Peptides against a protein of PDB entry 5ONS. Designs and how they scored, part 139

Target 1, 181 residues: chain A of PDB entry 5ONS
Amino acid sequence: MFKKFDEKENVSNCIQLKTSVIKGIKNQLIEQFPGIEPWLNQIMPKKDPVKIVRCHEHIEILTVNGELLFFRQREGPFYPTLRLLHKYPFILPHQQVDKGAIKFVLSGANIMCPGLTSPGAKLYPAAVDTIVAIMAEGKQHALCVGVMKMSAEDIEKVNKGIGIENIHYLNDGLWHMKTYK

## One batch from the design tools (peptide; made by RFdiffusion4, then SolubleMPNN)

Design b2_p25_7_s2 (from b2_p25_7, 13 letters changed)
Fold by OpenDDE base, seed 2:
Structure b2_p25_7_s2 (fold): chain B 181 residues (1-181), chain A 25 residues (1-25)
Amino acid sequence: as target 1 above (181 residues)
Amino acid sequence: SFEEELKKYLKERENNPELAEKEYA
């Protein structure tokens, strides 16, 4: 989603959200990520304005005090940014790729099934369309936010093709955006 | 507690957003 993303070229505008819209978004976030509920007031304090940075390709980035928190495309599901995920690593269920997959993931490639079933990888139960944090063998921080394109069960059984779609990865255009006020 | 562990985790990363970048360099 952000492989060729540049803040200067791909940001259209920024709007401050109304209270009612913020409430709706918070409810949606809790629905998508139940574990975030106790932390949501810390992540999005009531006193702080919430903004949406509107980007090309119908991408919207949810921000508070310039911090990029979540993003979505075409009013689809929200994804946490890697920057937020690094602070709150439990927001998403995890999958772990092997060492060999790291360079490909960091180039924006989708995660292939063998990279999730090989020694050094760890595949946890997850349904299709689950948003997941991609961890890496021997690393502490998530390197990618992805979406399961196959269930964990099918990844193990089929072990061929795209297991997880790469949505946002370390050092992509969103990562380099850092902040927006 | 989990909350205490998270507070510690967050504090360790305070003003160090580049830890992940360094880890994968």
Scores: peptide ipSAE 0.512, ipTM 0.850, DockQ to the pose 0.468
Fold by OpenDDE base, seed 3:
Structure b2_p25_7_s2 (fold): chain B 181 residues (1-181), chain A 25 residues (1-25)
Amino acid sequence: as target 1 above (181 residues)
Amino acid sequence: SFEEELKKYLKERENNPELAEKEYA
């Protein structure tokens, strides 16, 4: 989603959200990520304005005090940014790739099944279309936010093709955006 | 508690948002 993204060329505008819209978004976030509920007031304090940065390709980034928190495309589900996920690593279920897959993930490549079934990988139960944090063997921080394109069960059985779609990865255009005031 | 552990975790990363970037450098 952000492989060729840069703030200067791909951001269209920024809008401040109304209170009613913010409430709706918070409810959606709790629905998508139940574990976030106790922390949502810390992540999105009531006193702080919430903004949406509108980008090309129908991408929207939710921000508070310039911090990039969540993003979505075409009014689809929200994804946490890696920067937020690093603060709250429990927001998403995890999957772990082996160390050999790291270089490919960091190039924006989708995660192939063998990178999730190898001895250095850890594959946890997850349904297709689940948004997941991609961890790596020997690393503490997520390097990618992805979407399961196969169930964990099917990844183990088939062990071929794209297991997880790479949506947002470390050092992509969204990562380098850092903040937006 | 989990809350105290998370507060500690966040404090350790205060003003150091690039820890992950360094980990994968």
Scores: peptide ipSAE 0.509, ipTM 0.849, DockQ to the pose 0.497
Fold by OpenDDE base, seed 5:
Structure b2_p25_7_s2 (fold): chain B 181 residues (1-181), chain A 25 residues (1-25)
Amino acid sequence: as target 1 above (181 residues)
Amino acid sequence: SFEEELKKYLKERENNPELAEKEYA
């Protein structure tokens, strides 16, 4: 989603959200990520304005005090940014790729099944379309936010093709935005 | 507790968002 993304070229505008819209978004976030509920008030303090940065390709980024928190495309599901995920690593279920997969993930490549079934990888139960944090062997921070394209069970059984779609990865265009005020 | 551990985790990363970049450099 952000492989060729550049803030200067791909951001269109920024809007401040009404209180009622913010409430709706918070409810949606809790629905998508139930574990975030106790933390949502510190992530999105009631006193702080919430903004949407509108980008090309129907991308929207949710921000508070310049911090990039979540993004979505075409009004689909929200994804946490890696920056938020690093603060709250439990927001998403995890999958772990082996060491060999790291360089490919960091190039924006989708995660192939063997990178999730090999020694050093850890594959946890997850259904198709689950948004997941991609961890790496020997690393502490998630390097990618992805979406399961196969169930964990099918990844193990078939062990061929794209297991997880790469949505947002470390050092992509979104990562390099850092803030938007 | 989990909350205490999280507070510690967050404190360690306060104003240091580039820890992940360094880890994967």
Scores: peptide ipSAE 0.513, ipTM 0.849, DockQ to the pose 0.464
Fold by OpenDDE base, seed 1:
Structure b2_p25_7_s2 (fold): chain B 181 residues (1-181), chain A 25 residues (1-25)
Amino acid sequence: as target 1 above (181 residues)
Amino acid sequence: SFEEELKKYLKERENNPELAEKEYA
């Protein structure tokens, strides 16, 4: 989603959300990420305005105090930014790729099944379309936010093709955006 | 508690927001 993203070229505008809209978004976030509920007031304090940075390709980024928290495309599901995920690593279920997959993930490539079934990888139960944090063998921080394109069961069984779609990865355009005030 | 551990985790990274970037450099 952000492979060729540049803040100067791809940001269209920024709007401040009304309280009612913020409430709706918070409810959606809790629905998508139940584990975030106790932390949501810390992540999005009531006293702080919530903004949406509107980008090209119908991308919207939720921000609080310039911090990029969540993003979505075409009013689809929200994804946490890696920056938020690093602070709250539990908000997504995890999958772990092997060392060999790291360079490809960091180039924006989708995660192939062998990278999730090989020694050093860890594959956890997850359904298709589940938003997941991609971890890496021997690393502490997630390097990618992805979406399961196959169930964990099918990844193990078929072990061929795209297992997880790469949505947002370390050092992509969103990562380099850092903040937006 | 989990909350205490998370607070510790965050505090350790307070002055190193790019720790993940360094980990993968």
Scores: peptide ipSAE 0.510, ipTM 0.849, DockQ to the pose 0.478

Design b2_p25_7_s3 (from b2_p25_7, 11 letters changed)
Fold by OpenDDE base, seed 5:
Structure b2_p25_7_s3 (fold): chain B 181 residues (1-181), chain A 25 residues (1-25)
Amino acid sequence: as target 1 above (181 residues)
Amino acid sequence: SMEEKMKEYLEKHKNNPEEAEKEYA
């Protein structure tokens, strides 16, 4: 989603949200990520304005105090940014790729099944379309936010093709955006 | 509670973006 993203070229505008809209978004976030509820007031303090950065290709980024928190495309599900995920690693269920997959993930490549079934990888139960944090063997931080294209069960059984779609990865265009005020 | 479990997880596993860049450099 952000492989060729550049803040200067791909940001269209920024709007400050009304209180009613913020409440709706918070409810949606809790629905998508139930475990975030106790933390939401810390992530999105009531006293702080919430903004949406509108980008090309129908991408919207939710921001508070310039911090990029969540994004969505075409009013689909919200994804946490890696920056937020690093602060709150539990927001998403995890999957772990082996060491060999790291360089490919960091190039924006989708995660192939063998990278999730090999020694050093850890595959946890997850259904198709689940948004997941991609961890790596021997690393502490998530390097990617992805979406399951196959169930964990099917990844193990078939062990061929795209297991997880790479949505946002470390050092992509969204990562380099850092902040937006 | 779920909140207590999350707090425990956060204390053990909370990371930051700057260290993430270093880890994968």
Scores: peptide ipSAE 0.466, ipTM 0.817, DockQ to the pose 0.506
Fold by OpenDDE base, seed 4:
Structure b2_p25_7_s3 (fold): chain B 181 residues (1-181), chain A 25 residues (1-25)
Amino acid sequence: as target 1 above (181 residues)
Amino acid sequence: SMEEKMKEYLEKHKNNPEEAEKEYA
């Protein structure tokens, strides 16, 4: 989603959200990520304005005090930014790729099934379309936010093709944006 | 409670975004 993303070229405008819209978004975030509920007031304090940065390709980035928190495309589900995920790593269920997959993930490649079933990888139960944090063998921080394109069960059984779609990865255009005020 | 477990997890496992770049460099 952000492989060719540049703040100067791909940001269209920024809008401040109304209270009612913010409430709706917060409810959606809790529905998508139940583990975020106790932390949501810290992440999105009531006193602080919430903004949406509108980008090309129907991408919207949710921000508070310039911090990039979540993003979505075409009014689909929200994804946490890696920066937020690094602060709250429990927001998403995890999957772990092997060491060999790291360079490909960091190039924006989708995660292939063998990279999730090989020694050094860890595959946890997850349904198709689940948003997941991609961890790596021997690493502490998530390097990618992805979406399960197959269930964990099917990844293990079929062990061929794209297991997880790469949505946002370390050092992509969104990562380099850092803040937006 | 789940909230307490998450607080404990956060205290132990909270990561710094600046360290992530170094880890994958």
Scores: peptide ipSAE 0.463, ipTM 0.816, DockQ to the pose 0.500
Fold by OpenDDE base, seed 2:
Structure b2_p25_7_s3 (fold): chain B 181 residues (1-181), chain A 25 residues (1-25)
Amino acid sequence: as target 1 above (181 residues)
Amino acid sequence: SMEEKMKEYLEKHKNNPEEAEKEYA
């Protein structure tokens, strides 16, 4: 989503959200990520304005105090930014790729099934369309936010093709935005 | 509780972006 993304070229505008819209978004976030509920007041304090940075390709980035928190495309599901995920690594279920997959993930490639079934990888139960944190063998921080394109069960059985779609990865255009006020 | 465990985890693992970048450099 952000492989060719540049803040200067791809940001269209920034709007401050109304309270009613913020409430709706918070409810959606809790529905998508139940584990975030106790932390949502820290992530999105009631006293702080919530903004949406509107980008090309119908991308919207949710921000508070300049921090990029979540993003979505075309009114689809929200994804946490890697920056937020690093602070709250439990927001998403995890999958772990092997060392060999790291280079490809960091180039924006989708995660192929063998990278999730090989020695050094760890595949956890997850349904299709689950948003997941991609961890790597021997690493502490998530390197990618992805979406399961196959269930964990099917990844193990089929072990071929795209297991997880790469949505946002370390050092992509979204990562390099850092902050937006 | 799970919430308490998460709080403990967050206190222990206050990760920052620079650490992530260094880890994958």
Scores: peptide ipSAE 0.459, ipTM 0.815, DockQ to the pose 0.524
Fold by OpenDDE base, seed 3:
Structure b2_p25_7_s3 (fold): chain B 181 residues (1-181), chain A 25 residues (1-25)
Amino acid sequence: as target 1 above (181 residues)
Amino acid sequence: SMEEKMKEYLEKHKNNPEEAEKEYA
């Protein structure tokens, strides 16, 4: 989603959200990520304005105090930014790729099934379309936010093709945006 | 409580986002 993204070229505008819209978004975030509920007031304090940065290709980024928190495309589900996920690693279920997959993920490639079933990988139960944090063998930080294109069960059985779609990865255009005020 | 468990989790596993770049450099 952000492989060719640049703040100077791809940001269209920024709007401050009304209280009613913020409430709706918070409810959606709790529905998508139940574990976030106790932390939502810390992540999105009531006293702080919430903004949406509108980008090309129908991308929206949710921000508070310049911090990039979540993003979505075409009013689909929200994804956490890697920066938020690094602060709150539990808000997504995890999958772990082997060391060999790291360079491909960091180039924006989708995660192939063998990178999730090989020694050094760890595959946890997850349904298709689940948003997941991609971890790597021997690393502490998530390197990618992805979407399951196959269930974990099917990844193990078929072990061919795209297991997880790469949505946002370390050092992509969104990562380099860092903040927006 | 679930909240206490999450607090403990955060204390143990909360990462500094800026360290991620160094980890994968």
Scores: peptide ipSAE 0.461, ipTM 0.815, DockQ to the pose 0.545

Design b2_p25_7_s4 (from b2_p25_7, 9 letters changed)
Fold by OpenDDE base, seed 4:
Structure b2_p25_7_s4 (fold): chain B 181 residues (1-181), chain A 25 residues (1-25)
Amino acid sequence: as target 1 above (181 residues)
Amino acid sequence: SEEEKIKEYLEKNKNNAEEAEKEYA
């Protein structure tokens, strides 16, 4: 989603959200990420305005005090930014790729099934379309936010093709967009 | 308090993004 993203070229405008819209978004975030509920008031304090940065390709980035928190495309599900995920690693279920997959993930490539079933990988139960944190063998922090394109069960059974779609990864265009005010 | 726990957690994890950059460099 952000392989060719550049703040100067791809940001269109920024709008401040109304209270009612913010309430709806918060409810959606809790539904998508139940583990975020105790932390949501810290992430999105009531006193702080919430803004949407509108980008090309129907991408919207949710921001508070210039911090990039979540993004979505075409009114789809919200994804946490990798920076937010690094603060709150538990808000997504994890999957772990082997060390050989790292360079490909960091180039924006989708995660292939063998990279999730190899000895250095760890595949945890997850349904198709689940948003997941991509971890890596021997590493402590997530390198990617992805979405399951197959269930974990099917990844193990079929072990061929795209297991997880790479949505946002370390050092992509969104990562380099550190803040927006 | 829960608020204090949150603040302490955030302080402990404030550099995780920078650590990630170093880890994958």
Scores: peptide ipSAE 0.662, ipTM 0.925, DockQ to the pose 0.899
Fold by OpenDDE base, seed 3:
Structure b2_p25_7_s4 (fold): chain B 181 residues (1-181), chain A 25 residues (1-25)
Amino acid sequence: as target 1 above (181 residues)
Amino acid sequence: SEEEKIKEYLEKNKNNAEEAEKEYA
């Protein structure tokens, strides 16, 4: 989603949200990520304005105090930014790729099934379309936010093709944006 | 207090993004 993204070229505008819209978004975030509920007042304090940065390709980024928190495309589900995920790693269920898959993920490639079933990988139960944090063998922090294109069960059985779609990865255009006020 | 626990958690994890950059460099 952000492989060729540049803040100067791909950001269109920024809008401040109304209270009613913010309430709706908070409810959606709790529904998508139940573990975030106790932390939501710290992530999105009531006293602080919430903004949406509108980008090309129908991308919207939710921001508070300049921090990039969540993003979505075409009013679909929200994804946490890697920066938010690094602060709150429990927001998403995890999947772990093997060491060999790291270089491909960091180039923006989708995660192939063998990278999730090989020694060094850890595959946890997850349904198709689940948003997941991609961890790596021997590493402490997530390198990617992805979406399950197959269930964990099917990844193990079929073990061929795209297991997880790479949505946002370390050092992509969104990562380099860092902040926006 | 709950507030203090949250502050301590945030302080401990504030540099995780920078650590991630170093970890995957």
Scores: peptide ipSAE 0.673, ipTM 0.930, DockQ to the pose 0.910
Fold by OpenDDE base, seed 2:
Structure b2_p25_7_s4 (fold): chain B 181 residues (1-181), chain A 25 residues (1-25)
Amino acid sequence: as target 1 above (181 residues)
Amino acid sequence: SEEEKIKEYLEKNKNNAEEAEKEYA
């Protein structure tokens, strides 16, 4: 989603959200990420304005105090930014790729099934369309936010094709955006 | 308090992004 993203070229505008919209978004976030509920007041304090940075290709980035928190495309599900995920690694279920997959993930490639079933990888139960944190063999922090294109069960059985779609990865255009006020 | 726990957690994890950049460099 952000392989060729540049803040200067791909940001269209920034709007401050109305209270009613913020409430709706918060509810959606809790539904998507139940574990975030106790933390949501710290992530999105009531006293702080919530903004949407509107980008090309119908991408919207939710921000508070300049921090990039979540993003979505075409009013679809929200994804946490990798920066937010690093602060709250538990808000997504994890999958772990093997060491060999790292360079491909960091190039924006989708995660292929063998990278999730090979030695060094760890595949955890997850349904199709589950948003997941991509971890890597021998690494402490997530390198990617992805979405399951196959269930974990099917990844193990089929073991071919795209297992997880790469949505946002370390050092992509969103990562380099850092903040927006 | 829960608020104190949250603050403590955030303080502990504030450098995770920088650590991630380093480990994947």
Scores: peptide ipSAE 0.673, ipTM 0.931, DockQ to the pose 0.900
Fold by OpenDDE base, seed 1:
Structure b2_p25_7_s4 (fold): chain B 181 residues (1-181), chain A 25 residues (1-25)
Amino acid sequence: as target 1 above (181 residues)
Amino acid sequence: SEEEKIKEYLEKNKNNAEEAEKEYA
């Protein structure tokens, strides 16, 4: 989603959200990420304005105090930014790729099944369309936010093709945006 | 308090993004 993203070229505008819209978004976030509920007031304090940075390709980034928190495309599901995920690693279920997959993930490549089934990888139960944190063998922090294109069961069984779509990864355009006020 | 626990947690993890950059450099 952000492989060729540049803030200067791809940001259109920024709007401040109304209270009612914020409430709806918070409810959606809790629905998508139940584990975030106790933390949501810290992530999105009531006193702080919530903004949407509107980008090309129908991308919207939810921000508070310049911090990029979540993003979505075409009013689809919200994804946490990798930066937010680094603060709250538990808000997504994890999958772990092997060491060899790291360079490909960091190039924006989708995650192939063998990278999730090989020694050093860890594949956890997850349904298709589940948003997941991508961890890596021997590393402490997530390198990618992805979405399951196959169930974990099918990844293991078929072990061929795209297992997880790479949505947002370390050092992509969103990562380099860092903040927006 | 829960709020204090949250603040403490955040303080401990505030540099995770930078650590990630280093970890994958």
Scores: peptide ipSAE 0.671, ipTM 0.930, DockQ to the pose 0.905

Design b2_p25_8_s1 (from b2_p25_8, 10 letters changed)
Fold by OpenDDE base, seed 4:
Structure b2_p25_8_s1 (fold): chain B 181 residues (1-181), chain A 25 residues (1-25)
Amino acid sequence: as target 1 above (181 residues)
Amino acid sequence: SLAEALALASKSFDELAEEAEKEYA
């Protein structure tokens, strides 16, 4: 989603959200990510304005105090940014790729099944379309936010093709935005 | 653990970003 993304070229505008809209978004976030509920007041303090950075290709980035927290495309599901995920890694279920897959993930490549079933990888139960944090063998921080294109069961069984779609990865265009104030 | 979660939640975005970038450099 952000392989060719550049803040200067791809950001259109930024708007502040009304209280009612913020409430709706918070409820949606809790629904998508139940584990976030106890932390949501810290992530999105009531006293702080919530903004949406509108980008090309129908991308929207949810920000608080300039911090990029979540994003979505075409009013689909919200994804946490890697920046938020590093602070609250439990927001998403995890999958772990082996060391060999790291360089490919960091180039924006989708995660292939063998990278999730090989020694050093860890594959946890997850349904298709689940948004997941991609961890890496021997690393502490997530390097990618992805979407399961197969269930974990199917990844193990088929072990061929795209297991997880790479949505947002470390050092992509979204990462390099850092903040938006 | 909860303790680990609290520790991470207390770190700044910048600090965590630097850690991640360093880890994958």
Scores: peptide ipSAE 0.738, ipTM 0.955, DockQ to the pose 0.898
Fold by OpenDDE base, seed 2:
Structure b2_p25_8_s1 (fold): chain B 181 residues (1-181), chain A 25 residues (1-25)
Amino acid sequence: as target 1 above (181 residues)
Amino acid sequence: SLAEALALASKSFDELAEEAEKEYA
């Protein structure tokens, strides 16, 4: 989603959300990520305005105090940014790729099944379309936010093709955006 | 763990970003 993203070229505008809209978004976030509920007031303090940075390709980035927290495309599901995920890694279920997959993930490549079934990888139960945090063997911080394109069961069984779609990865265009105020 | 979660939640975005970038450099 952000492989060729550049703030200067791909950001259209920024709007401040009304309280009612913020409440709706918070409810959506809790529905998607139940574990975030106790932390949501810290992540999105009531006193702080919530903004949407509107980007090309129907991408919207939810920000608070300039921090990029969540994004979505075409009013689809919200994804946490890696920046938020590093602070609250429990927001998403995890999958772990082996060390060899790191360089490919960081190039924006989708995660192939063998990278999730090989020694050093850890594959946890997850259904198709589940948004997941991609961890790496021997690393502490997530390097990617992805979407399961196969169930964990099918990844193990079929073990070929795209297991997880790479949505947002470390050092992509969204990462380099850093903040938006 | 809860303790680990609290510790991470107390770190700044910048600090965590630096850690991640360093880890994958």
Scores: peptide ipSAE 0.737, ipTM 0.954, DockQ to the pose 0.902
Fold by OpenDDE base, seed 5:
Parts: sequence; C-alpha cells; structure tokens
Structure b2_p25_8_s1 (fold): chain B 181 residues (1-181), chain A 25 residues (1-25)
Amino acid sequence: as target 1 above (181 residues)
Amino acid sequence: SLAEALALASKSFDELAEEAEKEYA
C-alpha cells in the first residue's frame, strides 16, 4: 500500500473530525480490536483533536497530535501503523517470519508460506483476512502489518504461495512520513 | 503481562521508532 508512497506527492488534504465522528471511529476500532478499549483514552485523549489525512488511492490516515495511528483504504478496515503497534503490540495477533524472510518483507514483498513454516518462524492460528503483526526471528519489534491470505492451517498444509499480504512495512512510505501536524 | 504492556506503552513514539530502526538496520 505504501511501497511508493510519498507524503508530498500522495497527500491530498487533512481534515479535523467532529466529536460525533470521533466517537463513531472509536467504536469501530473497539469492534476491530477489542483489546484496545482500555487504552483508547490514552491513544486518543478526549482533549486532543483527531484528524484524517486524506491521500491518493482512497487512503486515509487517522492522526492525533500529529502521530499517525491508523490507516484504511476505501472505507475498509482500519490498520494500526507500525508506530502505534510498537507501543501497543497486543492490538494485533502475531505471526513470525524466519530470519531469511526479513529482507524480502522490508522490500515490500508478500510473505510466502515457507517463511512462516520454516525453522525460526512461528505460525499461530488465524483465519483468512485477519490483520496480523509480522514479527521476525530474533527481533523484538514488528516489521510489518499484513493480512492473512491463507488460513494458518492452510499455510502449514499447502506451504506454497502467498501466506500473508504485505500492507505496511518498516521503512515504507508511511513509515517515512513520521508525523503530520 | 500488564506490567510489560504498561512499560512499553510509556515509551515515546520517537524512542520506539529508533529502537525498531536500529533493530532492523
């Protein structure tokens, strides 16, 4: 989603949300990420304005105090940014790729099944279309936010093809955006 | 654990970003 994203070229505008809209978004976030509920007041304090940065290709980025928290495309599900995920790693279920897959993930490549089934990888139960945090062997911080394209069960059984779609990864265009104030 | 979550959540975005970038450098 952000492989060739550039803030100067791909951001259209920024709007500040009304209180009622913010409330609706918070409810959506709780539905998607139930574990976030106790933390939502810390992540999105009532006193702080919430903004949406509108980008090309129908991408929207939710920001508070300039921090990029969530994004979505075409009114689809919200994804946490890696920046938010690093602070609250529990908001997504995890998958772990082996060491060899790291360089490919950081190039924006989708995660292939062998990278999730090999020694050093850890594959946890997850259904198709689940948004997941991609961890790496020997690393503490997530390097990617992805979407399961196969169930964990099928990844293990078939062990060929794209297991997880790479949506947002460390050092992509969204990462380089850093803040938007 | 909750203690671990609280400790991590207390770190700044900048600090965590630096840690992540360093880890994958």
Scores: peptide ipSAE 0.739, ipTM 0.954, DockQ to the pose 0.913
Fold by OpenDDE base, seed 1:
Structure b2_p25_8_s1 (fold): chain B 181 residues (1-181), chain A 25 residues (1-25)
Amino acid sequence: as target 1 above (181 residues)
Amino acid sequence: SLAEALALASKSFDELAEEAEKEYA
């Protein structure tokens, strides 16, 4: 989603959200990520304005005090940014790729099944379309936010093709935005 | 653990970003 993304070229505008919209978004976030509920007041303090950075290709980035927290495309589900995920890694279920897959993930490549089934990888139960945090062997921080293209069961069974779609990865265009005020 | 979660949640975005970038450099 952000492989060729550039803040200067791809951001259209930024709007401040109304209270009712913020409430709706918070409810959606809790529904998508139940574990976030106890932390939501810290992530999105009531006193702080919530903004949407509107980008090309119908991408929207949810921000609080300039911090990039979540993004979505075409009114679809929200994804946490890696920046938020590093602070609250429990927001998403995890999958772990082996060491050899790291360089490919960081180039924006989708995660292939063998990178999820090797001894250095850890594959946890997850259904198709689940948004997941991609961890790496020997590393502490997530390097990617992805979407399961196959169930964990099928990844293990078939062990070929795209297991997880790479949506947002470390050092992509979204990462390089850092903040937006 | 909750203690670990609290510790991470107390770190700044900049600090965590630096850690991640260094880890994958």
Scores: peptide ipSAE 0.739, ipTM 0.955, DockQ to the pose 0.916

